# Ledger of designs, part 17: peptides against a protein of PDB entry 5JNO

Target 1, 112 residues: chain A of PDB entry 5JNO
Amino acid sequence: MVAKFQPPPEYQLTAAELKQIVDQSLSGGDLACRLLVQLFPELFSDVDFSRGCSACGFAAKRKLESLHLQLIRNYVEVYYPSVKDTAVWQAECLPQLNDFFSRFWAQREMED

## One batch from the design tools (peptide; aimed at target 1 R103)

Design b1_p17_1_s4 (made by RFdiffusion4, then SolubleMPNN; from b1_p17_1, 10 letters changed)
Fold by OpenDDE base, seed 5:
Structure b1_p17_1_s4 (fold): chain B 112 residues (1-112), chain A 17 residues (1-17)
Amino acid sequence: as target 1 above (112 residues)
Amino acid sequence: SVEDAFERLIQELREME
């Protein structure tokens, strides 16, 4: 069973906001990474945001969970329908998401 | 629900384009 997660209301995207992110994106994978940052900023902070959110879960605050990925995928599908194919999602988006996330924290570890 | 929110969002995007 995957823990229930709800992103903070202030980071919910309007149609205009999503369009802006898409316009800034070079590909489906790039869009996915931009959505990751915009939707889940708490994953990139040392601050514990779990206290203010009963649905976010505590155990995996620095991990990409299935619910995070599914939400991102849903947005990406709007402009890149090809990611409905799991093979495309796994080849074009997931590696970029994982690399981006891991590189971010690798850099932070070097600074600490 | 999340699904309902996405459906509305997609509809709004279609209207903008």
Scores: peptide ipSAE 0.126, ipTM 0.731, DockQ to the pose 0.025
OpenDDE base, seeds 1, 2, 3, 4: peptide ipSAE 0.124, 0.100, 0.113, 0.110; ipTM 0.729, 0.692, 0.717, 0.717

Design b1_p17_2 (made by RFdiffusion4)
Pose (drawn by RFdiffusion4):
Structure b1_p17_2 (pose): chain A 97 residues (1-46, 62-112), chain P 17 residues (1-17)
Amino acid sequence: MVAKFQPPPEYQLTAAELKQIVDQSLSGGDLACRLLVQLFPELFSDRKLESLHLQLIRNYVEVYYPSVKDTAVWQAECLPQLNDFFSRFWAQREMED
Amino acid sequence: SEEQEKALTVLEEMNAE
């Protein structure tokens, strides 16, 4: 309806780059976690899993798992897995010391 | 990056469960 949305260049993936991540992905949730690592490594250095970031990941995930267009599928599969991946990463870091 | 490697290790651990 309204406009063409494109992510900032630093978060733009080529179709080839997206296909490669998908090929390594075990599931939609795994794909989502791999995309979080590839797209937003600054989120892992010294939370901001904020809405724009999550929507960008969802947009990529939907190219190969179109059922993720259903918000219930996103919330049932991908979103818990992203938050638990992120929580676990940071707890592991907390515990190193 | 080191952070990416750590994050992927965490994902591998989660997938092994």

Design b1_p17_2_s1 (made by RFdiffusion4, then SolubleMPNN; from b1_p17_2, 5 letters changed)
Fold by OpenDDE base, seed 5:
Structure b1_p17_2_s1 (fold): chain B 112 residues (1-112), chain A 17 residues (1-17)
Amino acid sequence: as target 1 above (112 residues)
Amino acid sequence: SEYQQRALAVLEEMLAE
């Protein structure tokens, strides 16, 4: 089922890996967030370059790019086919992804 | 990784609301 679409090799999950994530997920939105963590660990391990600078006023804005969202959606569709509908994807997954990602970085900015 | 674990903790807190 994973082979239905062809993601780049570096973002290829085996059926077993995907199933493990699915088994831990409570919903399509939850699955999307977990996939974000597993597929793109670099988005969470990076250092906030604005941290430690009070003089420059620079505020780094972290955004989920189209590639990230497309790859996540492809995997979510395997177990939640309804997200093939863009309206469903935008209502059930995108808000949770954005909320989750924003919360993570807000927490990171508060660490000192 | 450590930050993946932190990310999952944030997710779990979010889902608990």
Scores: peptide ipSAE 0.747, ipTM 0.963, DockQ to the pose 0.867
OpenDDE base, seeds 1, 2, 3, 4: peptide ipSAE 0.745, 0.747, 0.744, 0.746; ipTM 0.963, 0.964, 0.963, 0.963

Design b1_p17_2_s2 (made by RFdiffusion4, then SolubleMPNN; from b1_p17_2, 8 letters changed)
Fold by OpenDDE base, seed 5:
Structure b1_p17_2_s2 (fold): chain B 112 residues (1-112), chain A 17 residues (1-17)
Amino acid sequence: as target 1 above (112 residues)
Amino acid sequence: SEYQQRALEVLQQMLSE
């Protein structure tokens, strides 16, 4: 497989890595969530980047930003071309991503 | 990582509903 996009090097998945995630996925929305976990582990960890930078203003750690979503969508499109349609992306993937991410942190807050 | 694995568990729970 060859991707038509070029993500930043730190978020580059090999064809084999992406294939493995796809094989574990039941749908485009599921794939999107799995990609979220694999590409952005910092969103799920207790690592606070603000610890090392008092002036960087890093505060949106628990939010899915546009760049996160864009990168995930690009990978999802490789196997689910229908998400190229914004309406499909917003109906099939975004709600699942938001639900998943919210559930994760809600659970974490209950455990802490 | 530990939290990546925990995240996947949350995902599986969500998908099983």
Scores: peptide ipSAE 0.740, ipTM 0.962, DockQ to the pose 0.893
OpenDDE base, seeds 1, 2, 3, 4: peptide ipSAE 0.738, 0.739, 0.738, 0.739; ipTM 0.962, 0.962, 0.962, 0.962

Design b1_p17_2_s3 (made by RFdiffusion4, then SolubleMPNN; from b1_p17_2, 6 letters changed)
Fold by OpenDDE base, seed 5:
Structure b1_p17_2_s3 (fold): chain B 112 residues (1-112), chain A 17 residues (1-17)
Amino acid sequence: as target 1 above (112 residues)
Amino acid sequence: SEYQERALAVLDEMLSE
């Protein structure tokens, strides 16, 4: 298991699981996005709570929280140590994560 | 899951740009 940074048990990946994701990844940013999908499937399976309500005008905003980003970064660092540098993390991974997550939910909104 | 697969499809599309 990958336990160097001691993630919560529910978010622990075995070395084999992590390697499989890495092998499918083209970059650190790509790896980060794939980890997001694998570690936090609940962020993608939830329905939009504003769906079906035309009167309230409520618009749910989906955001990646600190816990999500920290856990992803910890795993990315295993194969891309350069992201230990905050500047690198913010330049190479965060923009891709935010772009990916936003695109996903934008697509979901179009299906409503 | 289905939504994980959809998410990965979005990712692949993003990476192809």
Scores: peptide ipSAE 0.739, ipTM 0.961, DockQ to the pose 0.868
OpenDDE base, seeds 1, 2, 3, 4: peptide ipSAE 0.738, 0.739, 0.738, 0.739; ipTM 0.962, 0.962, 0.961, 0.962

Design b1_p17_2_s4 (made by RFdiffusion4, then SolubleMPNN; from b1_p17_2, 5 letters changed)
Fold by OpenDDE base, seed 5:
Structure b1_p17_2_s4 (fold): chain B 112 residues (1-112), chain A 17 residues (1-17)
Amino acid sequence: as target 1 above (112 residues)
Amino acid sequence: SEYQQRALEVLEEMLAE
């Protein structure tokens, strides 16, 4: 399979990598969550970008931004074309992404 | 990474509900 879009080089997955994730996924929402982990590991790490740049005032946000969601959606669409419909994306994927991401950080806060 | 694995564990728990 070949993607009909061209993500930025830093967020490219090979067909084999994407297939592997898909094979592990139970649904489009599950796939979306797994893609989140694979594409954006920085959202799950303790890396503080402000430590690397004290002058710019940049602070890492524990937030799913539009770019993250768009990239994930593009990959999900390859195997679940129905998410091209915004209503389907908002009903099947976004709630799971938000729930998953929230649960992860809630757990981390309890452990710290 | 370690936290990627933890993330996947959280996901699996969520999916098991």
Scores: peptide ipSAE 0.745, ipTM 0.963, DockQ to the pose 0.895
OpenDDE base, seeds 1, 2, 3, 4: peptide ipSAE 0.742, 0.744, 0.744, 0.743; ipTM 0.963, 0.963, 0.963, 0.963

Design b1_p17_3 (made by RFdiffusion4)
Pose (drawn by RFdiffusion4):
Structure b1_p17_3 (pose): chain A 97 residues (1-46, 62-112), chain P 17 residues (1-17)
Amino acid sequence: MVAKFQPPPEYQLTAAELKQIVDQSLSGGDLACRLLVQLFPELFSDRKLESLHLQLIRNYVEVYYPSVKDTAVWQAECLPQLNDFFSRFWAQREMED
Amino acid sequence: DAATEALLEEAQEAAEA
Protein backbone atom coordinates (compact mmCIF):
# COMPACT_ATOMS: atom_id res chain seq x y z
CA MET A 1 0.00 0.00 0.00
CA VAL A 2 2.38 2.69 1.31
CA ALA A 3 6.09 2.34 0.26
CA LYS A 4 8.99 0.17 -0.75
CA PHE A 5 10.90 -0.90 2.28
CA GLN A 6 14.50 -1.94 1.93
CA PRO A 7 16.91 -2.61 4.82
CA PRO A 8 20.16 -0.65 5.09
CA PRO A 9 22.89 -1.94 2.73
CA GLU A 10 24.80 -3.55 5.56
CA TYR A 11 21.77 -5.76 6.32
CA GLN A 12 20.84 -6.50 2.75
CA LEU A 13 21.29 -10.08 1.69
CA THR A 14 21.31 -11.31 -1.90
CA ALA A 15 18.85 -14.05 -2.90
CA ALA A 16 21.88 -16.31 -3.24
CA GLU A 17 23.06 -15.45 0.28
CA LEU A 18 19.57 -16.04 1.69
CA LYS A 19 19.22 -19.40 -0.15
CA GLN A 20 22.54 -20.62 1.26
CA ILE A 21 21.55 -19.85 4.89
CA VAL A 22 18.21 -21.57 4.32
CA ASP A 23 19.88 -24.65 2.92
CA GLN A 24 21.78 -25.05 6.18
CA SER A 25 18.75 -24.31 8.35
CA LEU A 26 17.01 -27.13 10.20
CA SER A 27 13.79 -25.19 10.79
CA GLY A 28 12.27 -21.75 10.69
CA GLY A 29 13.58 -21.05 14.15
CA ASP A 30 17.08 -22.18 13.27
CA LEU A 31 16.95 -20.01 10.16
CA ALA A 32 15.95 -17.13 12.35
CA CYS A 33 18.95 -17.71 14.69
CA ARG A 34 21.36 -18.05 11.72
CA LEU A 35 20.03 -14.84 10.30
CA LEU A 36 20.54 -13.11 13.68
CA VAL A 37 24.20 -14.18 13.64
CA GLN A 38 24.77 -13.16 9.96
CA LEU A 39 22.90 -9.87 10.01
CA PHE A 40 23.71 -8.56 13.50
CA PRO A 41 27.08 -9.70 14.81
CA GLU A 42 27.42 -6.35 16.63
CA LEU A 43 24.66 -7.65 19.01
CA PHE A 44 27.11 -10.32 20.22
CA SER A 45 30.07 -8.10 21.15
CA ASP A 46 30.84 -5.69 24.02
CA ARG A 47 18.95 -6.85 25.06
CA LYS A 48 18.92 -4.85 21.76
CA LEU A 49 16.94 -7.66 20.14
CA GLU A 50 14.65 -4.80 19.43
CA SER A 51 11.61 -4.64 17.16
CA LEU A 52 13.27 -3.36 13.90
CA HIS A 53 15.92 -6.09 14.14
CA LEU A 54 13.39 -8.87 14.74
CA GLN A 55 11.12 -7.65 11.93
CA LEU A 56 14.02 -7.69 9.48
CA ILE A 57 14.75 -11.28 10.43
CA ARG A 58 11.08 -12.19 10.16
CA ASN A 59 10.92 -10.63 6.66
CA TYR A 60 13.75 -12.88 5.49
CA VAL A 61 12.35 -15.93 7.22
CA GLU A 62 8.95 -15.39 5.50
CA VAL A 63 10.51 -15.77 2.02
CA TYR A 64 10.92 -19.51 2.70
CA TYR A 65 8.43 -20.11 5.60
CA PRO A 66 5.42 -18.08 4.51
CA SER A 67 3.31 -19.33 7.40
CA VAL A 68 5.53 -16.99 9.53
CA LYS A 69 3.34 -14.18 8.07
CA ASP A 70 0.88 -15.39 10.74
CA THR A 71 2.04 -13.60 13.91
CA ALA A 72 0.99 -16.65 16.00
CA VAL A 73 3.46 -18.84 14.00
CA TRP A 74 6.18 -16.22 14.44
CA GLN A 75 5.49 -16.11 18.18
CA ALA A 76 5.16 -19.90 18.57
CA GLU A 77 8.25 -20.98 16.59
CA CYS A 78 10.75 -18.32 15.73
CA LEU A 79 10.54 -15.66 18.39
CA PRO A 80 11.06 -17.91 21.47
CA GLN A 81 13.93 -19.64 19.70
CA LEU A 82 15.64 -16.31 18.88
CA ASN A 83 15.28 -15.06 22.48
CA ASP A 84 16.46 -18.32 24.01
CA PHE A 85 19.42 -18.47 21.55
CA PHE A 86 20.36 -14.92 22.51
CA SER A 87 19.90 -15.52 26.28
CA ARG A 88 21.94 -18.70 26.08
CA PHE A 89 24.76 -16.95 24.15
CA TRP A 90 25.01 -14.24 26.77
CA ALA A 91 24.83 -16.56 29.76
CA GLN A 92 27.55 -18.66 28.23
CA ARG A 93 29.67 -15.54 27.88
CA GLU A 94 28.88 -14.53 31.48
CA MET A 95 30.01 -17.80 32.76
CA GLU A 96 33.37 -17.90 30.87
CA ASP A 97 34.69 -15.81 33.78
CA ASP P 1 21.53 -29.49 20.99
CA ALA P 2 24.93 -29.92 19.31
CA ALA P 3 23.73 -27.93 16.31
CA THR P 4 22.70 -25.05 18.63
CA GLU P 5 26.11 -25.22 20.37
CA ALA P 6 27.85 -24.98 17.03
CA LEU P 7 25.68 -22.03 16.03
CA LEU P 8 26.53 -20.29 19.36
CA GLU P 9 30.23 -20.76 18.62
CA GLU P 10 29.70 -19.31 15.20
CA ALA P 11 27.91 -16.29 16.73
CA GLN P 12 30.92 -15.71 19.03
CA GLU P 13 33.38 -16.02 16.13
CA ALA P 14 31.28 -13.61 14.00
CA ALA P 15 31.34 -11.06 16.90
CA GLU P 16 35.13 -11.30 17.21
CA ALA P 17 35.61 -10.83 13.40

Design b1_p17_3_s1 (made by RFdiffusion4, then SolubleMPNN; from b1_p17_3, 7 letters changed)
Fold by OpenDDE base, seed 2:
Structure b1_p17_3_s1 (fold): chain B 112 residues (1-112), chain A 17 residues (1-17)
Amino acid sequence: as target 1 above (112 residues)
Amino acid sequence: SAHEEALLAEAAAAAEE
């Protein structure tokens, strides 16, 4: 038997909460980006930790990890089952997530 | 930074399954 991915309790969404986000979303990729913001606000924080990069000051928490991506994908699959296909996920959702995240931090760096 | 770019590139290439 393959173990099911179980998100930490802090990242559990009820059906009603997920539906609210879906209602605001235009596509699977858009839904993924909205889930990123709603589930992981800490990834968008200016808080610096001493354990960050000593050379560039980059905080380790500003990284999209596989756990984040898997959690988002699990929720997206509820309304967009096609993302169960890895090729679809990599074409429709993953690039949008990365572009959104990169653009956010690029803009923040220019303001410093 | 170069470090930030590397982390973002890694995230974009990550496999979730």
Scores: peptide ipSAE 0.044, ipTM 0.623, DockQ to the pose 0.039
OpenDDE base, seeds 1, 3, 4, 5: peptide ipSAE 0.035, 0.033, 0.042, 0.042; ipTM 0.729, 0.722, 0.619, 0.726

Design b1_p17_3_s2 (made by RFdiffusion4, then SolubleMPNN; from b1_p17_3, 8 letters changed)
Fold by OpenDDE base, seed 4:
Structure b1_p17_3_s2 (fold): chain B 112 residues (1-112), chain A 17 residues (1-17)
Amino acid sequence: as target 1 above (112 residues)
Amino acid sequence: MERMERLLEEARRAAEE
């Protein structure tokens, strides 16, 4: 059997916290984006280190990694079980996540 | 696009906290 995925303590949401985010969401993709902001605010921080050295690992802070995506998907599945289907996840959530994240940094780069 | 911009603003605020 496969063990249930457990998020790190800093990324654990209570049922009430998750419900609050869901209540603000209009779709699974929208929920995914809101979870991205709520769970990983550090991904939106202006890390000057990322600009200084792409080889030191700080540049990775501006990428959505597998752990981020898995955590978001786990929570989205609670209210949108259809995203358990990888095709649905890739069609409904991933494009919105990537678009949102890319737009954020594109705007920040334009301000610099 | 209003909803997207609002979420982008939330992200900007979240980054400051």
Scores: peptide ipSAE 0.602, ipTM 0.932, DockQ to the pose 0.909
OpenDDE base, seeds 1, 2, 3, 5: peptide ipSAE 0.601, 0.601, 0.601, 0.600; ipTM 0.932, 0.932, 0.931, 0.932

Design b1_p17_3_s3 (made by RFdiffusion4, then SolubleMPNN; from b1_p17_3, 8 letters changed)
Fold by OpenDDE base, seed 5:
Structure b1_p17_3_s3 (fold): chain B 112 residues (1-112), chain A 17 residues (1-17)
Amino acid sequence: as target 1 above (112 residues)
Amino acid sequence: SSHMERLLEEAAAAAEE
């Protein structure tokens, strides 16, 4: 059996913190996106973007990684147990996370 | 590829795992 995923200490949310995010969420996918922003603000920093270029390699610091996704899924499961099913996770949450992340940075590039 | 294109590509790749 696969060991239970444990969030790193810096990404431990209290029940109250998670509930606050859930209360603002419209769906499991929306919750996932909100968790992405709250847990990993470093993925959305303009400072590195302004310093980054096609030749600098700074893009790697803003990579959405499987660990990020797994951590988000762990919290989403608390209120949306159906995402324990991989098919549900891939249909309801992953596309929204990808779209949100990509659209965010696409917009940032357009504004600059 | 551009900086932005790489970011988008990485996001897409992660979502497909």
Scores: peptide ipSAE 0.099, ipTM 0.689, DockQ to the pose 0.042
OpenDDE base, seeds 1, 2, 3, 4: peptide ipSAE 0.097, 0.096, 0.097, 0.095; ipTM 0.678, 0.686, 0.690, 0.682

Design b1_p17_3_s4 (made by RFdiffusion4, then SolubleMPNN; from b1_p17_3, 8 letters changed)
Fold by OpenDDE base, seed 1:
Structure b1_p17_3_s4 (fold): chain B 112 residues (1-112), chain A 17 residues (1-17)
Amino acid sequence: as target 1 above (112 residues)
Amino acid sequence: SAREEELLRQAAEAAEE
């Protein structure tokens, strides 16, 4: 038996919380971006992992991982079932997510 | 927060493109 996918507790949204985000969203792609902000604020922080470990010089790459995208997609599907189709997800949501995320960091890089 | 609102604004703008 395969258990139903459940987000980690820190990424669990109540129906009311999700509804509020949906009500503010203009589209599935917009909802996806808003969920990105709400669920993963750490991806937008100026935290450098090198601050924690000067010896190893490790720095986490700022990227959207498959887990991030899957969690977002699962919530988007609740109100936009069409994104269950991978082609729709790739056409309507992924480009907006990537554009938003990359633009954010590109702008921050130019400010430095 | 103000930071959250700014991020949400940017997200909305990106969605309109």
Scores: peptide ipSAE 0.441, ipTM 0.904, DockQ to the pose 0.129
OpenDDE base, seeds 2, 3, 4, 5: peptide ipSAE 0.440, 0.436, 0.431, 0.435; ipTM 0.904, 0.902, 0.901, 0.902

Design b1_p17_4 (made by RFdiffusion4)
Pose (drawn by RFdiffusion4):
Structure b1_p17_4 (pose): chain A 97 residues (1-46, 62-112), chain P 17 residues (1-17)
Amino acid sequence: MVAKFQPPPEYQLTAAELKQIVDQSLSGGDLACRLLVQLFPELFSDRKLESLHLQLIRNYVEVYYPSVKDTAVWQAECLPQLNDFFSRFWAQREMED
Amino acid sequence: SVVDERVTRAREHREAH
């Protein structure tokens, strides 16, 4: 309806790059976690799993798991897994010391 | 483990909102 949306260049993936991540993904939720690592490594260094970031991941995930266009599917499968992956990563880091 | 307990607590906290 309104405009062409494109992510910033630093978050743009080629179709080939997206296909490769998908090929290694076990599920939509795993794909979502792998995309979080590939697209936003700055989120893992010294939370900001904020809405624009999550929507970008969802947009990529929907290319191969179109049922994720249903917000209930996104909330049931991908979103808990992303938050738990992120919480686990940070707790693991907190516990190193 | 402590990590598992903290992840579970974070999930339950999100669900409560």

Design b1_p17_4_s1 (made by RFdiffusion4, then SolubleMPNN; from b1_p17_4, 10 letters changed)
Fold by OpenDDE base, seed 2:
Structure b1_p17_4_s1 (fold): chain B 112 residues (1-112), chain A 17 residues (1-17)
Amino acid sequence: as target 1 above (112 residues)
Amino acid sequence: SEVDALVQAERERLAAE
């Protein structure tokens, strides 16, 4: 058997916190986008952690990694169990997440 | 934009917690 997925402490939402986000969401895809912002606000910051470190060459990554997506999906499933189906996840949530994230940074780049 | 508004709204929610 596989143990229930347990997110890292920094990404643990209470039932009340999740409920608040759900109440503001219009769909599973919308919920996913809201969870993206709530769980990973650092992905939407223009803080350059590499500014002071030319030697390390570290650059902030602006991409959604597997852990991000898995955590979001785990929470979305609570209220939209249909996303347990991978086809539904890929049709209803994943494209909206990617579009939302991409549009955000595209707009930021135009402002720069 | 709608995207910006959503991001800001959620940031505000997070900050209020």
Scores: peptide ipSAE 0.391, ipTM 0.881, DockQ to the pose 0.042
OpenDDE base, seeds 1, 3, 4, 5: peptide ipSAE 0.389, 0.305, 0.381, 0.356; ipTM 0.880, 0.851, 0.878, 0.869

Design b1_p17_4_s2 (made by RFdiffusion4, then SolubleMPNN; from b1_p17_4, 9 letters changed)
Fold by OpenDDE base, seed 1:
Structure b1_p17_4_s2 (fold): chain B 112 residues (1-112), chain A 17 residues (1-17)
Amino acid sequence: as target 1 above (112 residues)
Amino acid sequence: SEVDARVEAARAEAAAA
């Protein structure tokens, strides 16, 4: 059985770190995107972090998975409780996350 | 603090998801 993905402990935000990101954010959606970059830098790296690791057996994928989104949503809820409503999350945060992530890789592919 | 508790709760929920 493959080990379940866990956010790297080094990127698990403290209250102070979260507050700093919030202070830089313009909205819940903007906060979500900033959290994405801060918590999961491996999703934006050309380096295959799973390659060379025989111990974990986890195949890293460059896609937004449910666990990524759930963690981001949980942190966003701290300062934007309205995203507890699925409709609000899907309208205000998810589109911005998906657009930001897809545009990043689309741009990189065009430059290569 | 309340913020600390909320952050820890958020992390715990994500780990359990």
Scores: peptide ipSAE 0.233, ipTM 0.784, DockQ to the pose 0.023
OpenDDE base, seeds 2, 3, 4, 5: peptide ipSAE 0.190, 0.188, 0.144, 0.181; ipTM 0.758, 0.741, 0.710, 0.747; seed 4 fails the geometry check

Design b1_p17_4_s3 (made by RFdiffusion4, then SolubleMPNN; from b1_p17_4, 9 letters changed)
Fold by OpenDDE base, seed 1:
Structure b1_p17_4_s3 (fold): chain B 112 residues (1-112), chain A 17 residues (1-17)
Amino acid sequence: as target 1 above (112 residues)
Amino acid sequence: SEIDEKVEEERRRREAL
């Protein structure tokens, strides 16, 4: 039996905090997108990437990593237990997360 | 945009907590 995942303190949501996000969500995929913003606001900050040294890999901050996805999935499962099934997670949540995140930055690239 | 509105909504929620 796998030990229950414990989020780092900076990514720990109370039941009340999670419920507030859920109450504003239309679906599991929508909940996932809102959790993405809530848990990882740094991924949406207009950080002047020109400040980053071309050699420092600052561009990595515009990618969704496995840790981001795992944390989001853990919270989505609380209200949408079906996403425990990998096939459901990949069909219902992952496409929306990737689309949401990519479109966010694609819009900013056009505005720049 | 719709995406910007969602981001801002969650930002406001986070600041209120």
Scores: peptide ipSAE 0.607, ipTM 0.937, DockQ to the pose 0.041
OpenDDE base, seeds 2, 3, 4, 5: peptide ipSAE 0.604, 0.602, 0.601, 0.602; ipTM 0.936, 0.936, 0.935, 0.936

Design b1_p17_4_s4 (made by RFdiffusion4, then SolubleMPNN; from b1_p17_4, 7 letters changed)
Fold by OpenDDE base, seed 5:
Structure b1_p17_4_s4 (fold): chain B 112 residues (1-112), chain A 17 residues (1-17)
Amino acid sequence: as target 1 above (112 residues)
Amino acid sequence: SEVDERVRAARERLRAL
């Protein structure tokens, strides 16, 4: 059984921390991708087993879950309030996040 | 600032997730 993701206090960014990421970002979609890497580095690790699970012996699959996306959107809207509109979020940020994540793992597959 | 207020609001929403 794979443990469900829970939002820990580590994901609570200060204004200064968020500004540092924003200063490196060129768009809302770019900001979203940078937040993905900064908030959830575990999604980009080579091997991850469910914490405390020794029974199955299988590595958990890496995938973007709704909670990951909600956390990211929560911060993107601070500097890009237009993403409060679901249509804008789906057009500007979601494709960027999905493409970035998919391309990362596609490249990793080619390296193996 | 307006940004600071937005960040505070965002953190509050985060706790509700």
Scores: peptide ipSAE 0.425, ipTM 0.884, DockQ to the pose 0.021
OpenDDE base, seeds 1, 2, 3, 4: peptide ipSAE 0.212, 0.234, 0.257, 0.244; ipTM 0.787, 0.799, 0.810, 0.805

Design b1_p17_5 (made by RFdiffusion4)
Pose (drawn by RFdiffusion4):
Structure b1_p17_5 (pose): chain A 97 residues (1-46, 62-112), chain P 17 residues (1-17)
Amino acid sequence: MVAKFQPPPEYQLTAAELKQIVDQSLSGGDLACRLLVQLFPELFSDRKLESLHLQLIRNYVEVYYPSVKDTAVWQAECLPQLNDFFSRFWAQREMED
Amino acid sequence: SHVDELLTFLDEYSAEH
């Protein structure tokens, strides 16, 4: 309806880059976690899993798992897994010291 | 690299589930 949305260049993936991540993904949730690592490594250095970031990941995930267009599928599979991956990463870091 | 370490962490994390 309204406009062409494109992510900032630093978060743009080629179709080839996206296909490669998918090929290594075990599931839609895993794909989502791998995309979080590839797209937003600054989120893992010294939470900001904020809405724009999550939507960008969801947009990529939907190219190969179109059922993720259903918000219930996104919330049932991908979103818990992203939050638990992120929580686990940070707790692991907290515990190193 | 940092991304590779995160991806290794993710593989290990996924294996537990």

Design b1_p17_5_s1 (made by RFdiffusion4, then SolubleMPNN; from b1_p17_5, 6 letters changed)
Fold by OpenDDE base, seed 4:
Structure b1_p17_5_s1 (fold): chain B 112 residues (1-112), chain A 17 residues (1-17)
Amino acid sequence: as target 1 above (112 residues)
Amino acid sequence: SFVEELLAFLDEWLAEQ
């Protein structure tokens, strides 16, 4: 038996909030990226991040950690149950997340 | 807002895909 993952309070989305993000999304990968932005805007900030969630601790700056990915995946699964399959997650969502996140910082570093 | 800026960047990136 695997317990249902419970996100920390600061990363909890209501059904309405999630639905709004889904309505703006064109795919599971798109949804994943939008969730990344909505849930973890601090990962895109130049400001040093020192305060993480109470349950998961400090999140490394400019790094998508397993906890971030798990939280995103949990929400994506609500509307795209197929991502419960790791192969699907790694093919449809994870590359989009990594590419988007890397593209952002690559561009930012060039501008600095 | 910052989130809105990020979403704009995302949309721009998605358009290139």
Scores: peptide ipSAE 0.716, ipTM 0.957, DockQ to the pose 0.862
OpenDDE base, seeds 1, 2, 3, 5: peptide ipSAE 0.715, 0.712, 0.713, 0.715; ipTM 0.957, 0.957, 0.957, 0.957

Design b1_p17_5_s2 (made by RFdiffusion4, then SolubleMPNN; from b1_p17_5, 6 letters changed)
Fold by OpenDDE base, seed 1:
Structure b1_p17_5_s2 (fold): chain B 112 residues (1-112), chain A 17 residues (1-17)
Amino acid sequence: as target 1 above (112 residues)
Amino acid sequence: SFVDELLAFLDAWLAEQ
């Protein structure tokens, strides 16, 4: 059997913490984006966190990896169980995540 | 905080949807 996905300790949210984020969210996609910000603020930072990995490069910094997305999805599922369906996840949450993340960096590039 | 700024950006972006 495959073990249930468990987030690393640094990305574990208590029920209260998750509820707080949910209370601020208007939809599953909104919740997903808020979780992205709360869990992975480093992805929005100018600091190169890929230091020490010559293969990662800058591209990894501005990319939502599968592990990020899976972790977010797991939390979203708690309140929006419909996202367990991949089609729903890809229609309701994933586009918003990608668009939000992309627009953030697009704006930053214009400001620099 | 930085997170608050990100959330503000998110809210602004969502408002434009």
Scores: peptide ipSAE 0.718, ipTM 0.958, DockQ to the pose 0.904
OpenDDE base, seeds 2, 3, 4, 5: peptide ipSAE 0.714, 0.714, 0.717, 0.718; ipTM 0.957, 0.957, 0.958, 0.958

Design b1_p17_5_s3 (made by RFdiffusion4, then SolubleMPNN; from b1_p17_5, 6 letters changed)
Fold by OpenDDE base, seed 4:
Structure b1_p17_5_s3 (fold): chain B 112 residues (1-112), chain A 17 residues (1-17)
Amino acid sequence: as target 1 above (112 residues)
Amino acid sequence: SFIDELLAFLDEWLAEQ
C-alpha cells in the first residue's frame, strides 16, 4: 500500500483552482508548466526565500527539485492519469518543465 | 503581478514551440 501524497498547506490547490489552471492548459506539459508558475513563483525570483527560514535550510532557487516535480506531477495526474507512468511523465511533462525553466533563467541571465 | 508576468513568458515560449 502506498499512501497518497499530501502536499504542504502552502501548495494546496482547491478543485476550483486546479480546474482554472487546467482550463488554460492545452496539454499535460502545458499544465505542468502552469502549475510550476502558480505553485512555485519563488523559483523564478532573485529573492532568496530560503534565507529567512533556518528550519528549511538553503535550497537552490534555480533548480527544480524532486519535491517540486512530485507536487506538480500529483496535480497533473488528476487530469492526465497517464503521467502515473514514469515514461510518460518523462516524455510529456518533464522536458517541458525543464526547457521552460531553463529558458527563463537563460534569458534573465542575459539581461543581467 | 509577478505571476502574470511569468504566465506571459510561458505563453510566449509556448507559441514558439
Scores: peptide ipSAE 0.717, ipTM 0.958, DockQ to the pose 0.864
OpenDDE base, seeds 1, 2, 3, 5: peptide ipSAE 0.713, 0.715, 0.714, 0.714; ipTM 0.958, 0.958, 0.957, 0.957

Design b1_p17_5_s4 (made by RFdiffusion4, then SolubleMPNN; from b1_p17_5, 5 letters changed)
Fold by OpenDDE base, seed 5:
Structure b1_p17_5_s4 (fold): chain B 112 residues (1-112), chain A 17 residues (1-17)
Amino acid sequence: as target 1 above (112 residues)
Amino acid sequence: SFVDELLAFLDEWLAEQ
C-alpha cells in the first residue's frame, strides 16, 4: 500500500480553502499559480539571508524546488486529476508556474 | 495584504496571456 501524500501542517489547506482557490481558477495552470501564491508567499519576498549573515554570503536562489512543486501538484490533482500524468503536469502546469514566477522577479528587478 | 498583491499581479499576468 502506497501511503497517501500528506502535506506538512503549515501547508495544509482545508477543503473550503482549496475550493475557494479553485473557484477563482480558470484552468489547472491557473490553479497551480494561485496555489503557489497562497502556499508559498515567502518565495516572492525579497529575502536575503546574507543580510542577516554577512559572513556566509548565503543567498537563497529564486527557484521553485521539488517539494514546492510536489505540494502544488497534489492539490491541483484534487480538481484536475489528469495532472497525475507527468506529461500533463509538465505541459499544462509547470510552464505556467515557471513563467509566472520568472515574470514576477523579472518585473521586480526591472522596477528596482 | 502581500498575498492579495501577488494575486493581483497574477491576474494581470493572466490577462496578458
Scores: peptide ipSAE 0.718, ipTM 0.958, DockQ to the pose 0.906
OpenDDE base, seeds 1, 2, 3, 4: peptide ipSAE 0.714, 0.717, 0.718, 0.718; ipTM 0.958, 0.958, 0.958, 0.958

